# Peptides against a protein of PDB entry 6FBK, part 2

Target 1, 90 residues: chain A of PDB entry 6FBK
Amino acid sequence: EDTGVRVELAEEDHGRKSTIALRLWVEDPKKLKGKPKDNGAIEFTFDLEKETPDEVAQEMIESGFFHESDVKIVAKSIRDRVALIQWRRE

## One batch from the design tools (peptide; made by RFdiffusion4, then SolubleMPNN)

Design b1_p20_8_s3
Fold by OpenDDE base, seed 5:
Structure b1_p20_8_s3 (fold): chain B 90 residues (1-90), chain A 20 residues (1-20)
Amino acid sequence: as target 1 above (90 residues)
Amino acid sequence: AKPKRKFKVLSMEELEELLK
């Protein structure tokens, strides 16, 4: 399902590190329940071994980037991209 | 308390340049 939130690699992944750099931005704000901050994109590191999409999404909420009601859709967006990256590493 | 995650915020202009 299209979450309206795009998540892509912010750096090339050589499959060597457990940490990857991600870039997240809103492509379709209509799919969000709340109004996200007027930002272009958010870049962050994600540890494939230690962190979860839900935790990162929650931290984005706490930082004020998204409304709390959108935590799950944000988490799903991150999860889907992470899963794809992990698939490509196999 | 866990440390605060670092988020780098890009402007719309910066994002547009990256997506070209």
Scores: peptide ipSAE 0.716, ipTM 0.914, DockQ to the pose 0.733
Fold by OpenDDE base, seed 4:
Structure b1_p20_8_s3 (fold): chain B 90 residues (1-90), chain A 20 residues (1-20)
Amino acid sequence: as target 1 above (90 residues)
Amino acid sequence: AKPKRKFKVLSMEELEELLK
């Protein structure tokens, strides 16, 4: 499902680290309930072993990047990308 | 206390350059 939020690797993943650099940006703002801040993209490190998409999404909301009503859609976008990355590592 | 997560914000121009 297209969440309107795109998440990609911000660095090449060789499957050697538990942490990955991700880049997240809004591709279709109409799919969000709130109005996201006018940013190009957000880059952050994600620990595949210790962190969860929901945690990171919540932290983004707390940082003011997205409205609280969009926490789940943001989390889903991260989760879906992380799943793909994990599958590629197999 | 939980420390704030570090978020690096890119401008639209920076993103556009990366997506080329």
Scores: peptide ipSAE 0.716, ipTM 0.913, DockQ to the pose 0.761
Fold by OpenDDE base, seed 1:
Structure b1_p20_8_s3 (fold): chain B 90 residues (1-90), chain A 20 residues (1-20)
Amino acid sequence: as target 1 above (90 residues)
Amino acid sequence: AKPKRKFKVLSMEELEELLK
């Protein structure tokens, strides 16, 4: 499923730390129900062992980056990238 | 109360440069 939201590593992953740096941005705003802020991208750290995509997505909503109606689509975007990273680490 | 997550915001220009 294409969420219209892209998530990539903001740094090279050597598989040594439980934390990774991610970069998130909107490629297709038409996929979102609300209107996100006019930002280029959002970078943040994510703890693979302690945090969840849903938590981070919710925090982005609270910070005003996305509308609450888009929390699930944002969370999915993060989840899909995180899963891929974890699979590559195995 | 949990501390606010740190978010680094990049401009469109900065993103475009990174995606070249």
Scores: peptide ipSAE 0.715, ipTM 0.914, DockQ to the pose 0.752
Fold by OpenDDE base, seed 3:
Structure b1_p20_8_s3 (fold): chain B 90 residues (1-90), chain A 20 residues (1-20)
Amino acid sequence: as target 1 above (90 residues)
Amino acid sequence: AKPKRKFKVLSMEELEELLK
């Protein structure tokens, strides 16, 4: 499902480390229930072994980037991208 | 207390440049 939130690698992944750099931005704000911050994108490091999309999404909410009602859609966006990255590493 | 996660915020202009 199209979440309206796009997540891509912010750096090339060589599969060498458990941490990856991700870039997240809103492509279709109509998909969100709340109004996100008027930013271009958010970049962050994600630990494939220690962190979860839900935790990161929650921290984005706490930081004020998204409304709490959109935590799950944001988490899904991250999860979907992370899954693709992990599959490519196999 | 959990440490505050580091987020790098890009402007719309910066994102547009990256997407070119």
Scores: peptide ipSAE 0.720, ipTM 0.915, DockQ to the pose 0.738

Design b1_p20_8_s4
Fold by OpenDDE base, seed 1:
Structure b1_p20_8_s4 (fold): chain B 90 residues (1-90), chain A 20 residues (1-20)
Amino acid sequence: as target 1 above (90 residues)
Amino acid sequence: MKPKRKFKVLSMEELEELLK
């Protein structure tokens, strides 16, 4: 499902560490219920073993990047990319 | 209390350059 939010690797992944660098940005703001903060992209590290997409999404809300009503769509965008990365590692 | 997650914010211009 197209969330309107894009998540990509911010660095090459060679499958050597449990942490990855991700870059997230909004491609289609009309897919979101609230108005996201006006910026280009958000970069952050994600621990594949210790963290969850939902937790990171919640932290983005707390940081003011997205409205609370969009936590699920943001979490899904992260989850989908993380799953793809993990599958590629196998 | 959990430490605040570090987020690096890029401008639209910076993103556009990365997407080229």
Scores: peptide ipSAE 0.712, ipTM 0.916, DockQ to the pose 0.744
Fold by OpenDDE base, seed 5:
Structure b1_p20_8_s4 (fold): chain B 90 residues (1-90), chain A 20 residues (1-20)
Amino acid sequence: as target 1 above (90 residues)
Amino acid sequence: MKPKRKFKVLSMEELEELLK
């Protein structure tokens, strides 16, 4: 399902590191319950071995990027992209 | 308390340039 939140690699993934650089932005704000900040995109590092999409999403909420009611949709967006990246690595 | 995660914020213009 389209979450309205897009997550892509911010750098080329050579499959050598456990960490990846991700870029996240809102493509369809109507899919969100709250009103996100007026930003272009958010870039961050994600550790495939140590971190979870839910934890990162929660940190984004705490940083004020999204409303708490959208933590699940943000987490799903990250999870879906991470899954694709992991599948490509195998 | 956990260390705060580093988030790099890009402007709409920066994003548009990256998506070209």
Scores: peptide ipSAE 0.715, ipTM 0.917, DockQ to the pose 0.736
Fold by OpenDDE base, seed 4:
Structure b1_p20_8_s4 (fold): chain B 90 residues (1-90), chain A 20 residues (1-20)
Amino acid sequence: as target 1 above (90 residues)
Amino acid sequence: MKPKRKFKVLSMEELEELLK
């Protein structure tokens, strides 16, 4: 399912470290229940071993980037991208 | 307490440049 939120690598992944740099932005705002902030994109580091998409999504909400009602859709977008990255590392 | 995660915010213009 298309979440309307796009997540991509903000740096080339060589598969050597547990942390990756991600870039997240809204591609289809109508798929969100709330109105996200007027930002271009959000870049952040994600630790593949210590962090979870849900925790990061919650932190984004606490930072005011998304409405609390969109925590799951944001988390899913991160999870889906992380899964792809993990699969490519295999 | 858990430290605040650092988020770097890019403008729409910056994103557009990156996606070209």
Scores: peptide ipSAE 0.715, ipTM 0.916, DockQ to the pose 0.742
Fold by OpenDDE base, seed 3:
Structure b1_p20_8_s4 (fold): chain B 90 residues (1-90), chain A 20 residues (1-20)
Amino acid sequence: as target 1 above (90 residues)
Amino acid sequence: MKPKRKFKVLSMEELEELLK
């Protein structure tokens, strides 16, 4: 499903460390329930072993980037990208 | 208590440059 939120690697992944750098931005704001912050993109590190997409999404909401009603769609976007990255590492 | 997560915010211009 197209969430309207895009997540990509912010750096090349060589599969050598448990943390990766991700870049997240909104491509289609109409798919979100709330109005996101007027940013270009958000970059952050993600620990593949210790963190979950849902936790990170919640922290984004708490930081004011998205409305609380969009936590699940944001989490899904992160999850989908992380899954692809992990699959490529195997 | 959990420490505040660090987020790097890029401007629209910065993103556009990266996506060229």
Scores: peptide ipSAE 0.718, ipTM 0.917, DockQ to the pose 0.736

## One batch from the design tools (peptide; made by RFdiffusion4, then SolubleMPNN)

Design b1_p21_7_s3
Fold by OpenDDE base, seed 1:
Structure b1_p21_7_s3 (fold): chain B 90 residues (1-90), chain A 21 residues (1-21)
Amino acid sequence: as target 1 above (90 residues)
Amino acid sequence: KKKRVFKVLDEEELEELKKLY
């Protein structure tokens, strides 16, 4: 599903540590009404073992990057990328 | 709880990154 939000690795993943750097940006403003405060791109660290996409998405909303109505879209985008990273590590 | 650190990219950096995708 094209959520209008892209999530990618902000660093090369060597599969050795549980924390990874991710980059998120809004591709289509018609698909996502909220946006980051500046240019629409955010980088953050994600712990593959301790954190969830829903928690991170909620924290982005609380930080003012997105509206509450877009939290599930953001969470899904993070989840989908995290899943791919996890699968590639196996 | 500890406040999560979010880095906001500048427009120039974003433009260069988008060229890669």
Scores: peptide ipSAE 0.537, ipTM 0.842, DockQ to the pose 0.700
Fold by OpenDDE base, seed 2:
Structure b1_p21_7_s3 (fold): chain B 90 residues (1-90), chain A 21 residues (1-21)
Amino acid sequence: as target 1 above (90 residues)
Amino acid sequence: KKKRVFKVLDEEELEELKKLY
């Protein structure tokens, strides 16, 4: 599914730690709120063992990056990337 | 709970990153 949100590793994953650096950018400017206004990316760390995509997405909403209505889309984008990372580690 | 740290990259920084792909 094309969520309009792209999530990738902001660092190379060697599978050595539970935390990973992720980079998220929105391909559809309509989904952007606040900063980045027109274009940009958001980088953050994600703990594969302790955190959930839904929680992180909600925190992004609270920080003013996205609309409440897009929280599930953002969460899905993070989840899908995290799943791929975990599968590659196994 | 502790507020999550989000690093925002501007368009210039993003443009440089996109060149790597």
Scores: peptide ipSAE 0.549, ipTM 0.849, DockQ to the pose 0.743
Fold by OpenDDE base, seed 5:
Structure b1_p21_7_s3 (fold): chain B 90 residues (1-90), chain A 21 residues (1-21)
Amino acid sequence: as target 1 above (90 residues)
Amino acid sequence: KKKRVFKVLDEEELEELKKLY
């Protein structure tokens, strides 16, 4: 599914630790509330064992990056990438 | 609740990153 939000690894994944660095960018600037507003990306650490995409997405909204109405779209984008990473680790 | 750290890459940083693709 094309959500307009892209998430990728910001570091090489050796499958050795539960924490990974992720990079998120939005193709549709209308989905951005705070900075970046035109062209940019957001990087953050995600714990594959302890954290959920929904919680991280909510924290992004609380930080002012996205509108509350886009929380599920952002969460889905993170979830989809995390699922792929976990699949490749197996 | 502990505040999560988010690093914002500006346009210049993103442009440099895209050169690798």
Scores: peptide ipSAE 0.550, ipTM 0.850, DockQ to the pose 0.684
Fold by OpenDDE base, seed 4:
Structure b1_p21_7_s3 (fold): chain B 90 residues (1-90), chain A 21 residues (1-21)
Amino acid sequence: as target 1 above (90 residues)
Amino acid sequence: KKKRVFKVLDEEELEELKKLY
């Protein structure tokens, strides 16, 4: 599924720590609510052991980045990337 | 709860970042 939201590592993952830096950008500007408005990316840390994609996505909505209706799309994008990272670590 | 820190890269910053790839 092409959600129009992309998530990647903002740093090289050596598999040594549970906290990773992620970068999220949106291809469809209609999915953006606040800043950024047209193009841009959001960087944040994610704890692979303590946090969930749904929680982080909700926090992004609460911060005004996305509409509430897009929380599942954002969460899915984060989840898919996190799953890939975890797969590579195993 | 503790407010999560989000770093926003604007279009110019994103362009500069992509130049590194």
Scores: peptide ipSAE 0.551, ipTM 0.850, DockQ to the pose 0.662

Design b1_p21_8_s1
Fold by OpenDDE base, seed 4:
Structure b1_p21_8_s1 (fold): chain B 90 residues (1-90), chain A 21 residues (1-21)
Amino acid sequence: as target 1 above (90 residues)
Amino acid sequence: MKRKFIVLDEEELEELRAEYE
């Protein structure tokens, strides 16, 4: 499903460490229930072993980047990218 | 302790988007 939220690696993944850098931005704001804080991008580290997409999405909400009603769509976007990264590693 | 988020503005993102398109 196209969430309207894009998530990409902010660095090359050599598959050597559990921590990766991700970049997230909105491509189609109409797919969100709320208005995102900005039209830019958010970069963050993600630990593939210790953290979850839902956890990070919630922290983005708490930081004011997205409306609380969009936590699931943001989490899904992160989850889908993380799953792809893990698939490529294995 | 809150997670660190690095914010790129739209202009910065526009320069980077070309890498993914």
Scores: peptide ipSAE 0.496, ipTM 0.828, DockQ to the pose 0.789
Fold by OpenDDE base, seed 5:
Structure b1_p21_8_s1 (fold): chain B 90 residues (1-90), chain A 21 residues (1-21)
Amino acid sequence: as target 1 above (90 residues)
Amino acid sequence: MKRKFIVLDEEELEELRAEYE
């Protein structure tokens, strides 16, 4: 499913640590109900063992990057990328 | 504590997007 939000690794993943650096940006703003605050990208660390996409998405909302109505679509974009990373580590 | 987010501007993002296109 194309959420219109893209998430990529911001660093090379050697599969050695539980934390990874991610980069998130909007490719298709029409897929979002709200208008994102800016048209750049957001970089952040994510702990594959301790954190959830929903929690990180909510923190982005609280920081003002996205509208609250888009929390689930943002969370899904993170979840989909994290799943791919975890599958490649196996 | 609030999560640390690093914000890249449009110009920085455009340069990075070119790496994936």
Scores: peptide ipSAE 0.494, ipTM 0.827, DockQ to the pose 0.782
Fold by OpenDDE base, seed 1:
Structure b1_p21_8_s1 (fold): chain B 90 residues (1-90), chain A 21 residues (1-21)
Amino acid sequence: as target 1 above (90 residues)
Amino acid sequence: MKRKFIVLDEEELEELRAEYE
């Protein structure tokens, strides 16, 4: 499933620490129910051991980046990228 | 404390997108 939301590493991952820097942006706004307020990217840290994609997505909504109706699609985009990173580390 | 989010503008993003293509 293409969420229309892109999530990439904002730094090289050497697999040494639990925290990583991620960058998130909308590639296809038609996939979202709401309209994001910004057309750029959001950069943030993510703790692979302590945090969840759902929590981060909720915090993005609380910060006004996305409509609450899009929490799941945003969370999924983060989850999918995080999964790839975790799998690559193993 | 609220999570820190850094916002990159579209111009910055366009430059970065080119790196991922």
Scores: peptide ipSAE 0.501, ipTM 0.831, DockQ to the pose 0.842
Fold by OpenDDE base, seed 2:
Structure b1_p21_8_s1 (fold): chain B 90 residues (1-90), chain A 21 residues (1-21)
Amino acid sequence: as target 1 above (90 residues)
Amino acid sequence: MKRKFIVLDEEELEELRAEYE
């Protein structure tokens, strides 16, 4: 599913550490129910062993970046990228 | 502790987008 939200590595992943730097931004705002606070990008670290996409997405909503109705689509965007990163590591 | 989010503006993002396209 095309979430309209892009998530990419903010650094090269050598598969050596559990923490990765991610960059997230909206490419297609029509896919979201709410209007994002900004039209730039958000960078953050993600611990592949300890954290979940849902929890990070919830924290983004709490920080005001996205509307609460879009928490699941944001989480899915993170999840899909994280899964891809994990698959490439294996 | 609150999660740290670093915000890049549209101009900063535009400079980076080519790396992913």
Scores: peptide ipSAE 0.504, ipTM 0.832, DockQ to the pose 0.851

Design b1_p21_8_s3
Fold by OpenDDE base, seed 1:
Structure b1_p21_8_s3 (fold): chain B 90 residues (1-90), chain A 21 residues (1-21)
Amino acid sequence: as target 1 above (90 residues)
Amino acid sequence: MKRKFVVLNEEEKKKLIELYE
């Protein structure tokens, strides 16, 4: 399922550290229930061992990037990218 | 502590998108 939200690595992943840099942006706003206030991208770090996509998504909501109704779709976009990264590391 | 989010503007976003293509 295409969430309409894209998440990419902001750095090369050498598979050595648990923390990675990610970039997130909306590609298809029609997939979201709310309307993001910004049309740019969000850069952030993510600890593969300590953090969860749901927690990060919730923090993005709290920061005002997305409407609360879109927390799950944002979390999914992060989860999907993180899963790919983890699978590649194995 | 509140998580740090760095915001890139639309122009910067477009440039990075091109980078990933």
Scores: peptide ipSAE 0.715, ipTM 0.927, DockQ to the pose 0.883
Fold by OpenDDE base, seed 2:
Structure b1_p21_8_s3 (fold): chain B 90 residues (1-90), chain A 21 residues (1-21)
Amino acid sequence: as target 1 above (90 residues)
Amino acid sequence: MKRKFVVLNEEEKKKLIELYE
């Protein structure tokens, strides 16, 4: 499913560390129920072993980047990218 | 500790998108 939220690696992944740098931005705002705070991109680190997409998404909501009603769609966008990264590491 | 989020503006985002496409 197209979440309308794009997540990309902010660095080349060599599969050497559990922490990765990600960038997230809205590509299709029509997919979101709320209006995002910003029209830029959010850069952050994600620990593949310790953190979950849902928790990171919730933290983004708490920081005011997205409406609470969009927490799951944001989480899914992160999850989908993380899954791809993990699959490529295998 | 709160998660660190680095915010890039729209111009920066546009430049980044070009790198991924």
Scores: peptide ipSAE 0.718, ipTM 0.929, DockQ to the pose 0.899
Fold by OpenDDE base, seed 5:
Structure b1_p21_8_s3 (fold): chain B 90 residues (1-90), chain A 21 residues (1-21)
Amino acid sequence: as target 1 above (90 residues)
Amino acid sequence: MKRKFVVLNEEEKKKLIELYE
């Protein structure tokens, strides 16, 4: 499913540590209910062992990057990328 | 404690996207 939000690795993943660096940006704003504050990208770390996509998405909302109505779609975009990374580590 | 987010502007984003293409 295309969320209109893209998430990519910001660093090379050697599968050695639980934390990874990610980049997130909007590719299709029409998929979102709200309007993002800017048209840039967001870099952040994600702990594969301790954190959840929903929690990180909520933190992005609280930081003002997205509207609260889009928390689930943002979380899904993170979840989808994280799942791919975890599958490749197996 | 708030999470650290590094914000890239649109120009930086475009250069970033080019890196993945």
Scores: peptide ipSAE 0.716, ipTM 0.928, DockQ to the pose 0.841
Fold by OpenDDE base, seed 4:
Structure b1_p21_8_s3 (fold): chain B 90 residues (1-90), chain A 21 residues (1-21)
Amino acid sequence: as target 1 above (90 residues)
Amino acid sequence: MKRKFVVLNEEEKKKLIELYE
């Protein structure tokens, strides 16, 4: 399902390290319950072995990027991209 | 310790998106 939130690799993935760089931004704000405070993009690292999309999404909420009611949709967007990356690695 | 988030402004985002198209 289209979450309205886009997540992309910020670097080329050679499948060698567990840590990857990601970029996240809103494509369709109407799919969010709250309104994000910024219209830019967020760049961050993600450890494929140690971290979860839900944890990162929660940290984004705590940092004020998204409304608390949108934690699930943000987490899903990250999860979907991470799953795709892992699929390509295997 | 809080996670580091690098924020790109809207202009930077627009330029960024062009790279993925």
Scores: peptide ipSAE 0.716, ipTM 0.927, DockQ to the pose 0.832

## One batch from the design tools (peptide; made by RFdiffusion4, then SolubleMPNN)

Design b1_p24_2_s2
Fold by OpenDDE base, seed 3:
Structure b1_p24_2_s2 (fold): chain B 90 residues (1-90), chain A 24 residues (1-24)
Amino acid sequence: as target 1 above (90 residues)
Amino acid sequence: MVKREFKVLDAEELEELKREVAAR
């Protein structure tokens, strides 16, 4: 299901690094319970071996980007993209 | 622990990003 949050690679993935650069933005704010900040997109690195989408989502909330009630939907959006990236690496 | 770094892109940068993604 569409989370209303989109995550894309910020760089071309050659499948060589354990870390990737991602960009996240809100496409449908109606899917979120809280009101996200009016930022364009959030760019961050993600370690495919050491980090989890839930951890990153929690850190985004701590930074004030999203309401705590939306942690799971944000985490899911990251997880879904990461899963696709890992799939393409195989 | 170490605070994660988040880089914020503005609306213009996002629109450019969307165009790039759409072109893929």
Scores: peptide ipSAE 0.672, ipTM 0.897, DockQ to the pose 0.721
Fold by OpenDDE base, seed 1:
Structure b1_p24_2_s2 (fold): chain B 90 residues (1-90), chain A 24 residues (1-24)
Amino acid sequence: as target 1 above (90 residues)
Amino acid sequence: MVKREFKVLDAEELEELKREVAAR
């Protein structure tokens, strides 16, 4: 399912470290219940072993990037990308 | 919760990013 939120690697992943740099942006705002903040993209690090997409999404909401009602959409977008990264590492 | 660091890119930087991703 298309969340309308895109997440991509901000760096080349060689599968050597647990922390990766990600970039997240909104491609289809209609998929979100709230109006997203008018910024281009959000860059952040994600620890593949210690952190969860839900936790990171919640932190984004608390930082004011997204409405609280969209936390699951944001989390899903991160989860989907992280899953792809993990699968490629195996 | 530990405060996470977020780097905000503007619209121009995003367009550049999109071009970069598309070229992969």
Scores: peptide ipSAE 0.670, ipTM 0.898, DockQ to the pose 0.781
Fold by OpenDDE base, seed 4:
Structure b1_p24_2_s2 (fold): chain B 90 residues (1-90), chain A 24 residues (1-24)
Amino acid sequence: as target 1 above (90 residues)
Amino acid sequence: MVKREFKVLDAEELEELKREVAAR
């Protein structure tokens, strides 16, 4: 399902580093229960070996980017992109 | 939770980003 949240690589992935740079933004705010703040993007690093999408999503909520009710949909958007990246690396 | 660094891009920067992504 389309989460309405898009996640893309902020850098070219050569499959060498365990840490990657990602950018996340809302494409369809109607998919979210809460109103996200600002209409920009969030850039962050993600450790493919140590971190989880759920933890990152929770940290985004604690930072005030999303409503707590949207933690799972945000986590899913990150998870889906990370899965694709890992798939391409294999 | 452990503190995580988030870099915020504004709406203009997002539009530039969208153009870059679309070009891929």
Scores: peptide ipSAE 0.670, ipTM 0.898, DockQ to the pose 0.829
Fold by OpenDDE base, seed 2:
Structure b1_p24_2_s2 (fold): chain B 90 residues (1-90), chain A 24 residues (1-24)
Amino acid sequence: as target 1 above (90 residues)
Amino acid sequence: MVKREFKVLDAEELEELKREVAAR
């Protein structure tokens, strides 16, 4: 399912550490209920073992990057990418 | 309070990022 939000690795993943650098940006703003800030992309670290996409999404909302109504869309975008990364590691 | 660090890339940096991603 296309969330309209893109998440990609900010670095090459060698599958050796639990933390990864991700970059997130909006590809289709029409998929969002709110209007996000005029940012290019957001780069952040994600701990594959300790953190959840929902937590990160909430923190993005609190930082003002997205409207609260879009927290689940953002979380899903992160979750989907994280899942792909984890599956690729296996 | 939000303790997580978020690095913001501008539109130009995003374009560069897109090129890098496309090259993967």
Scores: peptide ipSAE 0.671, ipTM 0.900, DockQ to the pose 0.817

